# Peptides against a protein of PDB entry 5KEZ: the designs that were tried, part 16

Target 1, 320 residues: chain A of PDB entry 5KEZ
Amino acid sequence: NVAIYNPFRPWWERYQPVSYKLCTRSGNEDEFRNMVTRCNNVGVRIYVDAVINHMCGNAVSAGTSSTCGSYFNPGSRDFPAVPYSGWDFNDGKCKTGSGDIENYNDATQVRDCRLTGLLDLALEKDYVRSKIAEYMNHLIDIGVAGFRLDASKHMWPGDIKAILDKLHNLNSNWFPAGSKPFIYQEVIDLGGEPIKSSDYFGNGRVTEFKYGAKLGTVIRKWNGEKMSYLKNWGEGWGFVPSDRALVFVDNHDNQRGHGAGGASILTFWDARLYKMAVGFMLAHPYGFTRVMSSYRWPRQFQNGNDVNDWVGPPNNNGVI

## One batch from the design tools (peptide; aimed at target 1 W11 L115)

Design b1_p12_2_s2 (made by RFdiffusion4, then SolubleMPNN; from b1_p12_2, 5 letters changed)
Fold by OpenDDE base, seed 2:
Formats: structure tokens, C-alpha cells, sequence
Structure b1_p12_2_s2 (fold): chain B 320 residues (1-320), chain A 12 residues (1-12)
């Protein structure tokens, strides 16, 4: 991915890829292989956060300022380490003046235009699908158990399916022969937009963002809500079917106050209420559960916004 | 940010 130095190595640089090389601040490919092997050997499975909707931001300077030193040029859409060129992006398909998503009520914009300036890959092309599948299959062959698909709302479900159909079975050194990768898709659906979580049920599980948002309001006792109202928690509250849901109290985005639940989201900053929420989630049978492991950072609020929301995991001068 | 997904961290 791109190496960002202003601010200094933010967490979100990880979501601006310039190659599919397993070479980042977390380590190189050999170190990753070693980790996957050691984890699998003790029954801990690895699920990769796969960023396949886009490459880096369109305004990032060209050069070799990346975690693996790969050259890239956002201006010319040149990513030779893949390789991608201008033919592999949706610049001509997006019809907005800016090239970015401008209206989330237009499903075509949401999927064909750039998410906050991130260069949008043309996932309708078999070449692009194959390069992504090659990346994911490399991970499968190393021994990962599945994937979180980042920004799934911004990809056509059929394009995702086409990629998934190219995937190998899981590595038989650790998984039963014929095992398929576990897939869950990040889709932010709180209602009010044309793209729905149900559009993606055919590809695997989806994130249920209503879960953390609604649970937060209940545990905070907002609007007179009570814990006793959680008796029919799950489908009874209008959430997606349990067998399609991946549930969580918070994630890295809404922990920083970025959409998908707003101020209702409970985090480790509110330790007592957060433990109640996580405990309830783990005890209740609805959905596939995900528990957040995060870190403290020096929050500084200005005009209601944390100016340090970019701060990544604890590190030693950029080295994790 | 006006984006519904809250991805307001983009830095050029």
C-alpha cells in the first residue's frame, strides 16, 4: 500500500493498495506465512481483510513511496506491480463531474464511481477479476480460512460472485478436503439507500451495522429503551437472517465516529457499557460474532471531530 | 464528510 507521512503512517493507508504483494508494515510474505502456519497449528484461523474494490487515492503522488517499494502512478492509473493500467478502472464509466460518488441514492454511482477519491477498479473485466482471484488464491494456498471483503457496497454483487467462483478450496494441510473460504462482506445498510444487504446474500455473510447501532441505544438507555426489549433481539428487530449476519459492537471506522451508527456506538472508551454490550452479543445466539481488539490513542476533539482519528496501532517510529 | 459510509479519512 501507499506510505503516507502526513499524517504520519495513518491506519487508513492500509486501505490504499498499489500492489497485491504481501509486504507491509506488518511484515513480509515469509513472516506472514510463518504466522498463518503457527496459528493454524493451534486451531486459530486467519481471515484477511481484502481490499479489492479500488487502488490508492487519485491524488497520491507517483513514485515508490509504498510499503514494498513498488512503483505506482495514480495520475496515469499505472500499477505495474499487478499490473493495472488505465483500461482497468471505471473512470470512463462514472458519469459524475468529480469522478467521485456524489449521490448515494444512485446505485450506479455508488458502484462505478470513486469512493472518496480511491481509484475504482473495473470489476466487470475478467482480467481484473483474475488478478484479484490470483491474489486471494495465493492467500488461500498459504492457509488463510477466508476473507472480509472491504467496501462490498461499492462492488456489483455479480462481479464479487465471479471472483469468488475462481477461488481455490482451502489448504488441505489444515482444512478438510473440499472446504470453501469463509466470506463476509462489508455492506453498510442502515436503511434509506437503494443498495441493500440482501443484494449480497448469495456471496456469503454480510455485516449487520444495525446491530451495534441499536444495541448502543438500548444499553445507553436512550429514548426510554430497556434491556428487556432485547428479548426478540435479531430478526425480531428487523435485522438480516441470522445465517447471513456478521455482528459486532463496533469496528475501526465507527469507533472513530465515522458513520454506521453515529454516537450510539459503544466502544472501549465507555468500558462498563461496552463490556455489557459485548457480553450480551456473545451470549445471544444471533449471527456470527466478531469481537474488536483495539488500542487507545490521544484523542483531540475540535468542532466535534477527533483530529487524531488517523492514529494507527502502537508503533516505534512507524515500525509495528 | 457527506459520504454515508463515513470514509472521511482520505488524504491526497
Amino acid sequence: as target 1 above (320 residues)
Amino acid sequence: SSYSDGRDWYAP
Scores: peptide ipSAE 0.054, ipTM 0.799, DockQ to the pose 0.112
OpenDDE base, seeds 1, 3, 4, 5: peptide ipSAE 0.035, 0.032, 0.042, 0.035; ipTM 0.755, 0.743, 0.781, 0.754

Design b1_p12_2_s3 (made by RFdiffusion4, then SolubleMPNN; from b1_p12_2, 5 letters changed)
Fold by OpenDDE base, seed 2:
Structure b1_p12_2_s3 (fold): chain B 320 residues (1-320), chain A 12 residues (1-12)
Amino acid sequence: as target 1 above (320 residues)
Amino acid sequence: SSYSDYRNWYAK
């Protein structure tokens, strides 16, 4: 991915890929392979956050400022480490003046235009699908158990399916022969927009963002909400079917006060209430649960926004 | 749209 130095190595640089090389601030491919092996050997499975909707931001300077030193040129859409070229992006398909998503009520914009300036891959092309599948299959062959598909809302479900159809079975050294990768898709659906979580049920589980948002409201006792109302928690609250849901109290985005859920989201900053929410989530039989492991950072609020929401995991001058 | 992007990018 791109190496960003202003601000200094933010968490979100991870979501601006320039190659599919397993070479980041976390380590190199050999180290990753060793980690996967060690984890699998003790019954811990690895699920990779796969960024396949886009490459890096359109305004990032060309060069070799990346975690593995790969050259890239956002301006010309050159990513030779893949390789991608201008033919592999949706620049000509997006019809907005800016090239970015401007109207989230237009499903075509949401999927064909750039998410906050991130160069949008043309996932309709078999070439692009194959390059992504090769990346994911390499991980599968190493021994990962599945994937979180980042920004799935911004990809056509059919394109996702086409990629998934190219995937190998899981590594039989650790998984039963014929096992399929576990797939969960990040789809933000709080209602009111044309893209629905149900559009993606055919590909795997989906993130249920209403879960954390509503649970936070209840635990905080906002709007007259009571714990007793959780009696029919799950489908009774309008959430997706349990067998399609991946649930969580918070994620890295809404933990920073933005994204889906807003101020209702509970985090470790509110330790007592957060423990209540996480405990309830783990105890209640709805969905596949995900527990957040995070870190403290020096929050500085200006006009209601944390100006340090970019801060990534603890590091020593960029070394993790 | 009332939707707010779930990611805030400093470098686009």
Scores: peptide ipSAE 0.070, ipTM 0.802, DockQ to the pose 0.104
OpenDDE base, seeds 1, 3, 4, 5: peptide ipSAE 0.060, 0.062, 0.068, 0.062; ipTM 0.793, 0.801, 0.797, 0.791; seeds 4, 5 fail the geometry check

Design b1_p12_2_s4 (made by RFdiffusion4, then SolubleMPNN; from b1_p12_2, 4 letters changed)
Fold by OpenDDE base, seed 4:
Structure b1_p12_2_s4 (fold): chain B 320 residues (1-320), chain A 12 residues (1-12)
Amino acid sequence: as target 1 above (320 residues)
Amino acid sequence: SSYSDWRDTLAP
């Protein structure tokens, strides 16, 4: 991915790929392979956060400032390490003046335009699908158990399906023969927009963002909510079917106070309430649970926003 | 909710 130095190596640089090389701040491919092997050998499975909707930001300077030194040129849509070119992006499909998503009530914009300037891949193209599948299959062959699909809301479900259909079975050294990768898709659906979580049920599980938002409200005793109302927690609260839900109290985005219901989200900063929420989540049978492992950073609020929300995990001069 | 509400993916 792109190496960002201003601010210094933010967490979000990880979500600006320039190649599909397994060479990042966390280590190289050999180290990753070693980790996956050791984890699998003790029954710990690895699920990769796969960034396949886009490449890096359009405004990033061309060059070799990347975690693996690969050259890239956002201006010309040139990512030779893949390779991608101008033919592999949705520049011609996006009809907005800026090239970015401008209206989230326009599903076509949401899928075909750039997410906050991130170069949007043309996932309708078999070439693009195949390059992504190759990346994911390489990981599967290494021994990962599945994937979180980043920014799934911004990909057409059919395109995702086409990629998933190209995936290999899991590595038989650790998984039963014929096992399929576990897929969960990041879709932010809090209602009110045309894209629905249900659009993605055919591909795998979906993040249920209503879960953390509503649970936070209840635990905080906001809006007259009571713990007793949790009796029908899950589908009874309008959440997606349990077998399609991946649930969580917080994630890396909303713990930074962004988004609808952001203030209700419980995090480690509110330790006691957070433990209560996490405990409830783990005790309740609804959905597939995900527990956040995060870190403290020097928060500095200006106009209600943390100007240091870019700070990544504890690191040694940028190396995690 | 829009994705842009949740994540800043570019350097300010």
Scores: peptide ipSAE 0.035, ipTM 0.742, DockQ to the pose 0.138
OpenDDE base, seeds 1, 2, 3, 5: peptide ipSAE 0.029, 0.030, 0.034, 0.031; ipTM 0.708, 0.716, 0.704, 0.704; seed 5 fails the geometry check

Design b1_p12_3 (made by RFdiffusion4)
Pose (drawn by RFdiffusion4):
Formats: structure tokens, C-alpha cells, sequence
Structure b1_p12_3 (pose): chain A 320 residues (1-320), chain P 12 residues (1-12)
């Protein structure tokens, strides 16, 4: 991923890919393989956050400011370490004047245009699908059990299916024959938009962002909500079917208060209420549960938004 | 828009 130095090494630089080499601030390929093997050998699975909708920002300076030293040039769309060229992006397919996503009532541009200027991969091309599949198969053979598909709302459900069609079964040393990767797709669907999370049920589960937003408001006793109203918690509140939901109280994004749910999301900063919300979630049968494990940062709210929400993991001059 | 918050921070 791009090594971003202003601001200093933000957590979200990891969502701007430069290549598919397994080489990050978290470690190299040997350390990654070692982790996956050791965890599988004690029965704990690894799920990978797959960033496949885009490469890095179009305005990022060319050079080798990358976590493995790989060269890249966003202006010329050259990512030779993969390799990707200008033919591999949606510049000619997007219809907005800016080339970015401008209107979320237009389902097409949400898919074909750049998400906040991030270079949008042409996922309809077999070559691009193959390069992504090669990356995910490398991970599957190492032994990962599934994937979080980042920014799934900005990918066509069919393109996702075409990529998944190319995946191996899970490593037969640890998983039964014919096992398939566990897929959960990150789609923020609070209603009121043309894209529905149900559009993605053919590919795997989806993140249910309504879950934590509603639970936070209820536990905080905001907006007239009471815990007694949780008697019909689940699809009774308009959530996706339980067997398609990946649920959580907060995630790494919206724990910073700017996300789906804003200030209502309970986090470790609100430890007393947070424990209650996690407890309710873990005790209730709805969904497959994900628990957050975080790091502290110097929060500094100005106008209800944290100007330090970009701060990366604890580090000494960028070394985690 | 219903997107991850970090896109606003990155775009700033």
C-alpha cells in the first residue's frame, strides 16, 4: 500500500493498494504465512480484508513511497508490480465530469467512478479479475478461511461473482474438501439508496451496519429508544436475514465517530455502555458476531468530528 | 451518502 507521510502514516493508507505483494507495516510474506499456519494449527481462522475495488488515490505522487518499495505512478495509471496499466481502470467508463463519484442516487456511477479519487479498477475485464483472483488464491493456499470484501457497494455484484468464480477451494490440510471461502461484503445500507445489501446475497454475507447504529441509540437511550424495544431484535427491526448478516457494535471505521451511526456508535471509549452492548450482541442469536479490538489515539473533537481520526497504530517513527 | 467515514478524512 501507499506509504503516506502527510498525515504521518494514517491507518487508511492501507486502503490504497500499490501491489498485491504481501508486504506491509504488519510484516512480510514469511511472517504472514507463519501467522496463518500457526493460527490454523490451533483452530483459529484468518479472514483477510481484501481491497479490490481500487488501487491508490489518483493524486498520489509517483515514486516508491510504498510499503515494499515498489514503483507506481497514479497519474499515468502504471502499477508495474501487479502489473496494471491505464487499460485496467474505469477512466473511459465513468460518466461524471470530475471522474469521481458525485451522486449516490445513481447506482452506475457509484460503481464505475472513482471513490473519493481512488483509481477504480475495471472489474469487468477478465485480466483484472484474474490478477485479483491470483492474489486471493495465493492467500487461500496459504490457508486463509475467507475475506472481507472492502467497499463492496462500489463493485457490481456480478463482477464480484466473476472474481469469486475463479477462487480455489480452501486448503485441504485444514478444511474439509469442497470448502469455500467465507465471504462477507462491506455494504453500508441504512435504506434510502438505490443499492440494497440484498443485491449481494448471491456472493456471501453482508455487514449489517444498521445493527450497531440501532443498538448504540437504544443503549444510550437516545431518540426515545428503550431496551424493552429489543424484544423483537433482528429482522423485526428491518435487518437482513440472520444467515446473511455479519454483525458488530463498532468497526475500525465508525468507532471514529464519522461513520454509519455517527456519535451513537458505542466504542471502547464508552466502556461501561460498550460492554453492555457487546454483551447483548453476543447473547442474542441474530447474525455472525465480530468483536472489535482497537488501539488508542489522541482523540480531538472539533464540531463533533475528530481531527485525529486518521492516526495510525501505535508506532515509533512509523514502525508499529 | 452512506460510505465509510475514513473517505472524508482522506479527502480532506
Amino acid sequence: as target 1 above (320 residues)
Amino acid sequence: AQIAGWYYSMAS

Design b1_p12_3_s1 (made by RFdiffusion4, then SolubleMPNN; from b1_p12_3, 5 letters changed)
Fold by OpenDDE base, seed 2:
Structure b1_p12_3_s1 (fold): chain B 320 residues (1-320), chain A 12 residues (1-12)
Amino acid sequence: as target 1 above (320 residues)
Amino acid sequence: AQIWGSYYVYAR
């Protein structure tokens, strides 16, 4: 991914890929392979956060300022380490003036335009699908158990399906022969927009963002909500079917979010209430559960926004 | 919508 130095190595640089090389601040490919092996040998499975919707931001300077030193040029859409070129992006397909998503009520914009300036890959092309599949299959062959698909809302479900259809079975050294990778898709569906979580059920599980938002309001006792109302928690609250849901109290994004939804989200900053929420989630039989492991950072609020929301995991001068 | 989940920042 790109190496960003202003601010200094933010967490979000990881979501700006310039190659599919397993070479980042977390380590190199050999170290990753070693970790996967050690984890699998004790029954701990690895699921990779796969960033396949886009490459880096369009405004990032060209050069070799990347975690593995690969050259890239956002201006010319040149990513030779893949390789991608201008033919592999949706620049000509997006019809907005900025090239970015401007209206989330336009499903075509949401999927064909750039997410906050991130260069949008043309996932309709078999070439692009194959390059992504090669990346994911390399991980599968190393021994990972599955994937979180980042920014799935911004990809056409059929394009995702086409990629998934190219995937290998899991590594038989640790998994039963014929095992398929576990897939869960990040889809933000809180209602009111044309793209629905149900559009993605055919590809695997989806994130249920209503879960943490609603649970937060209940445990905070907002709007007269009571714990007793959680008796029919799950589908009874309008959530997706349990067998399609991946649920969580918080994630790295909404720990840093704002607005009504952001304010309702419980995090480690509210330790007592957070423990209640996580405990309830683990005890209640709805969805596939995910528990967050996070860290403190020096929050600095200006006009209601944390100007230090970019801060990544604890590190020693950039070394994790 | 993006503030509920993924929001990305790009360098300018």
Scores: peptide ipSAE 0.066, ipTM 0.826, DockQ to the pose 0.434
OpenDDE base, seeds 1, 3, 4, 5: peptide ipSAE 0.054, 0.062, 0.061, 0.061; ipTM 0.817, 0.795, 0.812, 0.817

Design b1_p12_3_s2 (made by RFdiffusion4, then SolubleMPNN; from b1_p12_3, 7 letters changed)
Fold by OpenDDE base, seed 3:
Structure b1_p12_3_s2 (fold): chain B 320 residues (1-320), chain A 12 residues (1-12)
Amino acid sequence: as target 1 above (320 residues)
Amino acid sequence: AQEWGFLYTYAR
């Protein structure tokens, strides 16, 4: 991915890929392979956060400022390490003046335009699908158990399916023969927008952001909410079917006040309430549970916004 | 509109 130095190596640089090489702040491919092997050998499975909707930001300077040293040029859409070129992006398909998503009530913009400047891949193209599948299959062959598909809301469900249909079975060294990768898709659907979580049920589980948002209000006792109201928690609260839901109290985005959930989201900053929420989540049968493991950073609020929300995990000069 | 706000941080 792109190496960002202003601010200094933010967490979100990981979501600006310039190649599918497994060399990042966390280590190189050999180290990753070693980690996956060691984890699998003790029954811990690895699920990769796959960033396949886009490449890096359109305004990032061209050059070799990347975690693996690969050259890239956002201006010309040149990512030779893949390789991608201008033919592999949705620049011509997006009809907004800026090239970015301008209206989230326009599903076509949401899928075909750039997410906050991130160069949007043309996932309708078999070439692009195949490059992504090759990346994911490489990971599967290493021994990962599945994937979180980042920014799934911004990909057409059919394009995702086309990629998934190219995937190998899981590595039989650790998984039963014929096992398929576990897929969950990040789709932010709190209602009010045309794209629905149900659009993605056919590809795998989806993130249920209503879960953390609503649970936060209940635990915080906002709006007269009571714990007793959780008796019909899950589908009874309008959430997606349990067998399609991946649930969580917080994630890296809404932990920082971004994404979906806003101020209702409980985090480790409110330790007591957070433990209550996480404990409830783990005890309740609804959905597939995900527990956040995060870190403290020097929060500095200005005009209601944490100006240090970019801060990544503890590191040594940018290397974890 | 999203109930509690909607922001992506990937390209800030």
Scores: peptide ipSAE 0.067, ipTM 0.791, DockQ to the pose 0.337
OpenDDE base, seeds 1, 2, 4, 5: peptide ipSAE 0.055, 0.078, 0.067, 0.059; ipTM 0.805, 0.812, 0.808, 0.806; seed 2 fails the geometry check

Design b1_p12_3_s3 (made by RFdiffusion4, then SolubleMPNN; from b1_p12_3, 7 letters changed)
Fold by OpenDDE base, seed 2:
Structure b1_p12_3_s3 (fold): chain B 320 residues (1-320), chain A 12 residues (1-12)
Amino acid sequence: as target 1 above (320 residues)
Amino acid sequence: PQIDGFYFTFAR
């Protein structure tokens, strides 16, 4: 991915890829392979956060300022380490003046335009699908168990399906022959937008963001909510079917967010209430559960926003 | 980067 130095190595640089090389601040490919092997040998499975909707920001300077030293040129859409060129992006397909998503009520913008300036891959092209599948299959062959698909609402479900159809079975050294990778898709659907979580059920599980948002309001006792109202928790609260849901109390994004999907979210900053929420989630049978492991950072609020929301995991001068 | 009512601004 791109190496960002202003601010200094933020967490979100990880979501600006310039290649599919397994070479980042976390380590190189050999170290990753070793970690996967050691984890699998004790029954711990690895699921990769796969960033396949986009490459890096359109205004990032060209050069070799990346975690593995690969050259890239956002201005010319040149990513030779893949390789991608200008033909592999949706610049000509997006019809907004800025090239960015401007209206989330327009599903075509949401899928064909740039997410906050991130160069949007043309996932309709078999070439692009194949390069992504090659990346994911390399991980499968190493021994990962599945994937989180980042920014899934920004990809057409059919394009995702086309990629998934190219995937290998899991590595038989650790998984039964014929095992399929576990897929869960990040789709932010709190209502009010045309793109729905149900559009993605055919590809695998989806994130249920209503879970943490609603649970937060209940445990915080906002709007007269009571714990007793959780008696029909799950589908009874309008959530997706349990067998399609991946549920969580918080994630790295909404730990740093605000508004309806932010302020209600419980995090480790509210330790007592957070433990209640996580305990409830783990005890309740609805959905596939995910527990957050996070860290503290020096928050500095200006006009209601944390100006240090960019801070990544604890490190020693950029070294994890 | 899109959350209900909140959008992250990445360095470009």
Scores: peptide ipSAE 0.052, ipTM 0.816, DockQ to the pose 0.387
OpenDDE base, seeds 1, 3, 4, 5: peptide ipSAE 0.049, 0.050, 0.050, 0.049; ipTM 0.814, 0.817, 0.814, 0.810; seed 4 fails the geometry check

Design b1_p12_3_s4 (made by RFdiffusion4, then SolubleMPNN; from b1_p12_3, 8 letters changed)
Fold by OpenDDE base, seed 2:
Structure b1_p12_3_s4 (fold): chain B 320 residues (1-320), chain A 12 residues (1-12)
Amino acid sequence: as target 1 above (320 residues)
Amino acid sequence: AQDWGFLYTYGR
């Protein structure tokens, strides 16, 4: 991914890829392979956050300022480490003046235009699908158990399906022969927009962002909500079917006050209430559960916004 | 309308 130095190595630089090389601030490919092996050997499975909707931001300077030193040029859409070129992006397909998503009520913009300036890959092309599949298959062959698909809302479900259809079975050294990778898709659907979580059910599980948002409201006792109302928690509250849901109290985005959920989201900053929420989630039989492991950072609020929301995991001068 | 989307920006 790109190496960002202003601010200094933010967490979100990881979501601006310039190659599919397993070479980041967390380590190189050999170290990753070693970790996967050690984890699998004790029954801990690895699921990779796969960033496949886009490459880096369109305004990032060209050069070799990347975690693995790969050259890239956002201006010319040149990513030779893949390789991608201008033919592999949706610049000509997006019809907005800026090239960015401008109207989230237009499903075509949401999927064909750039998410906050991130260069949008042309996932309709078999070439692009194959390059992504090669990346994911390399991880599968190393021994990962599945994937979180980042920014799935911004990809056509059929394009995702086409990629998934190219995936190998899991590594038989640790998984039963014929095992398929576990897939869950990040889709923000709180209602009111044309893109629905149900559009993605055919590809795997989806994130249920209503879960953390509503649970936070209840535990905070907002709007007269009571814990007793959680008796029919799950589908009874309008959530997606349990077998399609991946549920969580918070994630890295809404822990920083962004994404779905707003101020209702409970985090470790509200320790007592957060423990209640996580405990309830783990005890209640709805969805596939995900527990957050995070860290403190020096929050600095200006006009209601944390100007340090970019801060990544604890590190030693950029080394994690 | 805007979605409460990703915290990603190119140099935020």
Scores: peptide ipSAE 0.079, ipTM 0.820, DockQ to the pose 0.476
OpenDDE base, seeds 1, 3, 4, 5: peptide ipSAE 0.068, 0.053, 0.055, 0.067; ipTM 0.821, 0.796, 0.813, 0.815; seed 4 fails the geometry check

Design b1_p12_4 (made by RFdiffusion4)
Pose (drawn by RFdiffusion4):
Structure b1_p12_4 (pose): chain A 320 residues (1-320), chain P 12 residues (1-12)
Amino acid sequence: as target 1 above (320 residues)
Amino acid sequence: SLPDWREYSRNK
């Protein structure tokens, strides 16, 4: 991923890929393989956050400011370490004047245009699907059990299916024969938009962002909500079917207060209420549960938004 | 310039 130095090494630089080499601030390929093997050998699975909708920002300076030193040039669309060229991006397919996503009532541009200027991969091309599949198969054979598909709303459900069609079964040393990767797709669907999370049920589960937003408001006793109203918690509140939901109280993104749910999202900063919300979630049968494990940062709210929400993991001069 | 990451977070 791109090594971003202003601001200093933000957590979200990891969502701007430069190549598919397994080489990050978390470690190299040997350390990654070692982790996956050790965890599988004690029965704990690894799920990978797959950033496949885009490469890095179009305005990022060319050079080798990358976590493995790989060269890249966003202006010329050259990512030779993969390799990707200008033919591999949606510049000619997007219809907005800016080339970015401008209107979320237009389902097409949400898919084909750049998300906040991030170079949008042409996922309809077999070559691009193959390069992504090669990356995910490398991970599957190492022994990962599934994937979180980042920014799934900005990918066509069919393109996702075409990529998944190319995946190996899970490593037969640890998983039964014919096992398939666990897929959960990050789609923020709070209603009122043309894109529905149900559009993605053919590919795997989806993140249910309504879950934590509603639970936070209820536990905080905001907007007239009471815990007694949780008697019919689940699809009774308009959530996706339980067998398609990945649920959580907060995630790495909206724990910073700017996300789906804003200030209502309970986090470790609100420890007393947070424990209660996690407890309710873990006790209730709805959904497959994910628990957040975080790091502290110097929060500094100005106008209800944290100007330090970009701060990366604890580090000494960028080393985690 | 860098991406508007909050926008990205809200709408991804």

Design b1_p12_4_s1 (made by RFdiffusion4, then SolubleMPNN; from b1_p12_4 with E7K S9I N11H)
Fold by OpenDDE base, seed 3:
Structure b1_p12_4_s1 (fold): chain B 320 residues (1-320), chain A 12 residues (1-12)
Amino acid sequence: as target 1 above (320 residues)
Amino acid sequence: SLPDWRKYIRHK
């Protein structure tokens, strides 16, 4: 991915890929293989956060400032380490003036235009699908158990399906023969917009962002909410079917107080309430649970916003 | 609903 130095090596640089090489600030491919093997050998499975909707931001300077040293040129849509070129992006398909998503009530924009300047891959193309599948299959062959598909709402469900149909069975050294990768898709659907979580049920589980948002409200006792109202928690609260839901109290995005869930989201900053929420989640049978492991950072609020929400995990000069 | 959190991401 792109190595960002202003601000200094933010967490979100990981979501600006320039190649599918497994060399990042966390380590190289050999170290990753070693980690996957060691984890699998003790029954800990690895699920990769797969960034396949886009490459890096359009405004990033061309060059070799990347975690694996690969050259890239956002301006010309040149990512030779893949390789991708201008033909592999949706620049010509997006009809907005900026090239970015301007209206989230327009499903076509949401899927065909750039997410905040991130170069949008043309997932309609078999070439692009195949390059992504090759990346994911490489990981499967290493021994990962499945994937979180980042920014899934920005991809057409059919394009995702086409990629998934190219995937190998899991590595038989650790998984039963014929096992399929576990897929969960990040879809932010709090209602009120045309793209729905149900659009993606056919591909695997989806993130249920209503879960953390509503649970936070209840635990905080906002708006007169009571714990007793959780008697029909899950589908009774309008959430997706349990067998399609991946649930969580917070994630790395909404932990920072923005986007899906807003101020209701409970985090480790409110330790007691957070433990209550996580405990409830783990005790309740609804959905597939995910627990957040995060870190402290020096929050600095200006005009209600944390100007340090970019801060990544503890690191040594950018290396984790 | 609120926009995706990535609306707040800076690229430089």
Scores: peptide ipSAE 0.086, ipTM 0.833, DockQ to the pose 0.125
OpenDDE base, seeds 1, 2, 4, 5: peptide ipSAE 0.080, 0.083, 0.077, 0.081; ipTM 0.821, 0.832, 0.828, 0.834

Design b1_p12_4_s2 (made by RFdiffusion4, then SolubleMPNN; from b1_p12_4 with E7D S9I N11H)
Fold by OpenDDE base, seed 4:
Structure b1_p12_4_s2 (fold): chain B 320 residues (1-320), chain A 12 residues (1-12)
Amino acid sequence: as target 1 above (320 residues)
Amino acid sequence: SLPDWRDYIRHK
């Protein structure tokens, strides 16, 4: 991915890929392979946060400032390490003036335009699908168990399906023969927008952002909500079917006040309430649970915004 | 539901 130095190596640089090489702030491919092996050998499975909707931001300077040293040129849409070129992006499909998503009530913009400047891959193209599948298959062959698909809301479900159909069975050294990767898709659906979580049920599980948002409200006793109202927690609260739900109290985005849930989201900053929420989540059978492991950073609020929301995990001069 | 690796393991 792109190496950003201003601010210094933010967490979000990971979500700006310039190649599908497995060399990042966390280590190189050999180290990753070693980790996957060691984890699998003790029954811990690895699920990769796969950034396949886009490459890096359009405004990032061309060059070799990347975690693996690969050259890239956002301006010309040149990512030779893949390779991608201008033909592999949705520049011509997006009809907004900025090239970015401007209206989230326009599903075509949401899927064909750039997410906050991130160069939007033309996932309709078999070439692009195949390059992504190749990346994911490499990970599968290493021994990962599945994937979180980042920014799935911004990809056409059919394009995702086309990629998934290209995936190998899981590595039989650790998984039963014929096993398929576990797929969960990040889709922010709190209602009010045309893109629905149900659009993606055919590909795997989806993130249920209503879960953390509503649970936060209940635990905080906002709007007269009571714990007793959780008797029908799950589908009874309008959430997606349990077998399609990936549930969580918070994620890295809404932990920083971004995205779905707003101020209702509970985080480790509110330790007692957070423990209550996480405990409830783990005790309740609804959905597939995800527990957040985060870190404290020096929050500094200016005009309601944390100017340090970019801060990534504890690191050694950028190396995690 | 869609199958994944967990559907293939014993005592899931």
Scores: peptide ipSAE 0.189, ipTM 0.712, DockQ to the pose 0.022
OpenDDE base, seeds 1, 2, 3, 5: peptide ipSAE 0.039, 0.096, 0.037, 0.040; ipTM 0.724, 0.652, 0.708, 0.748

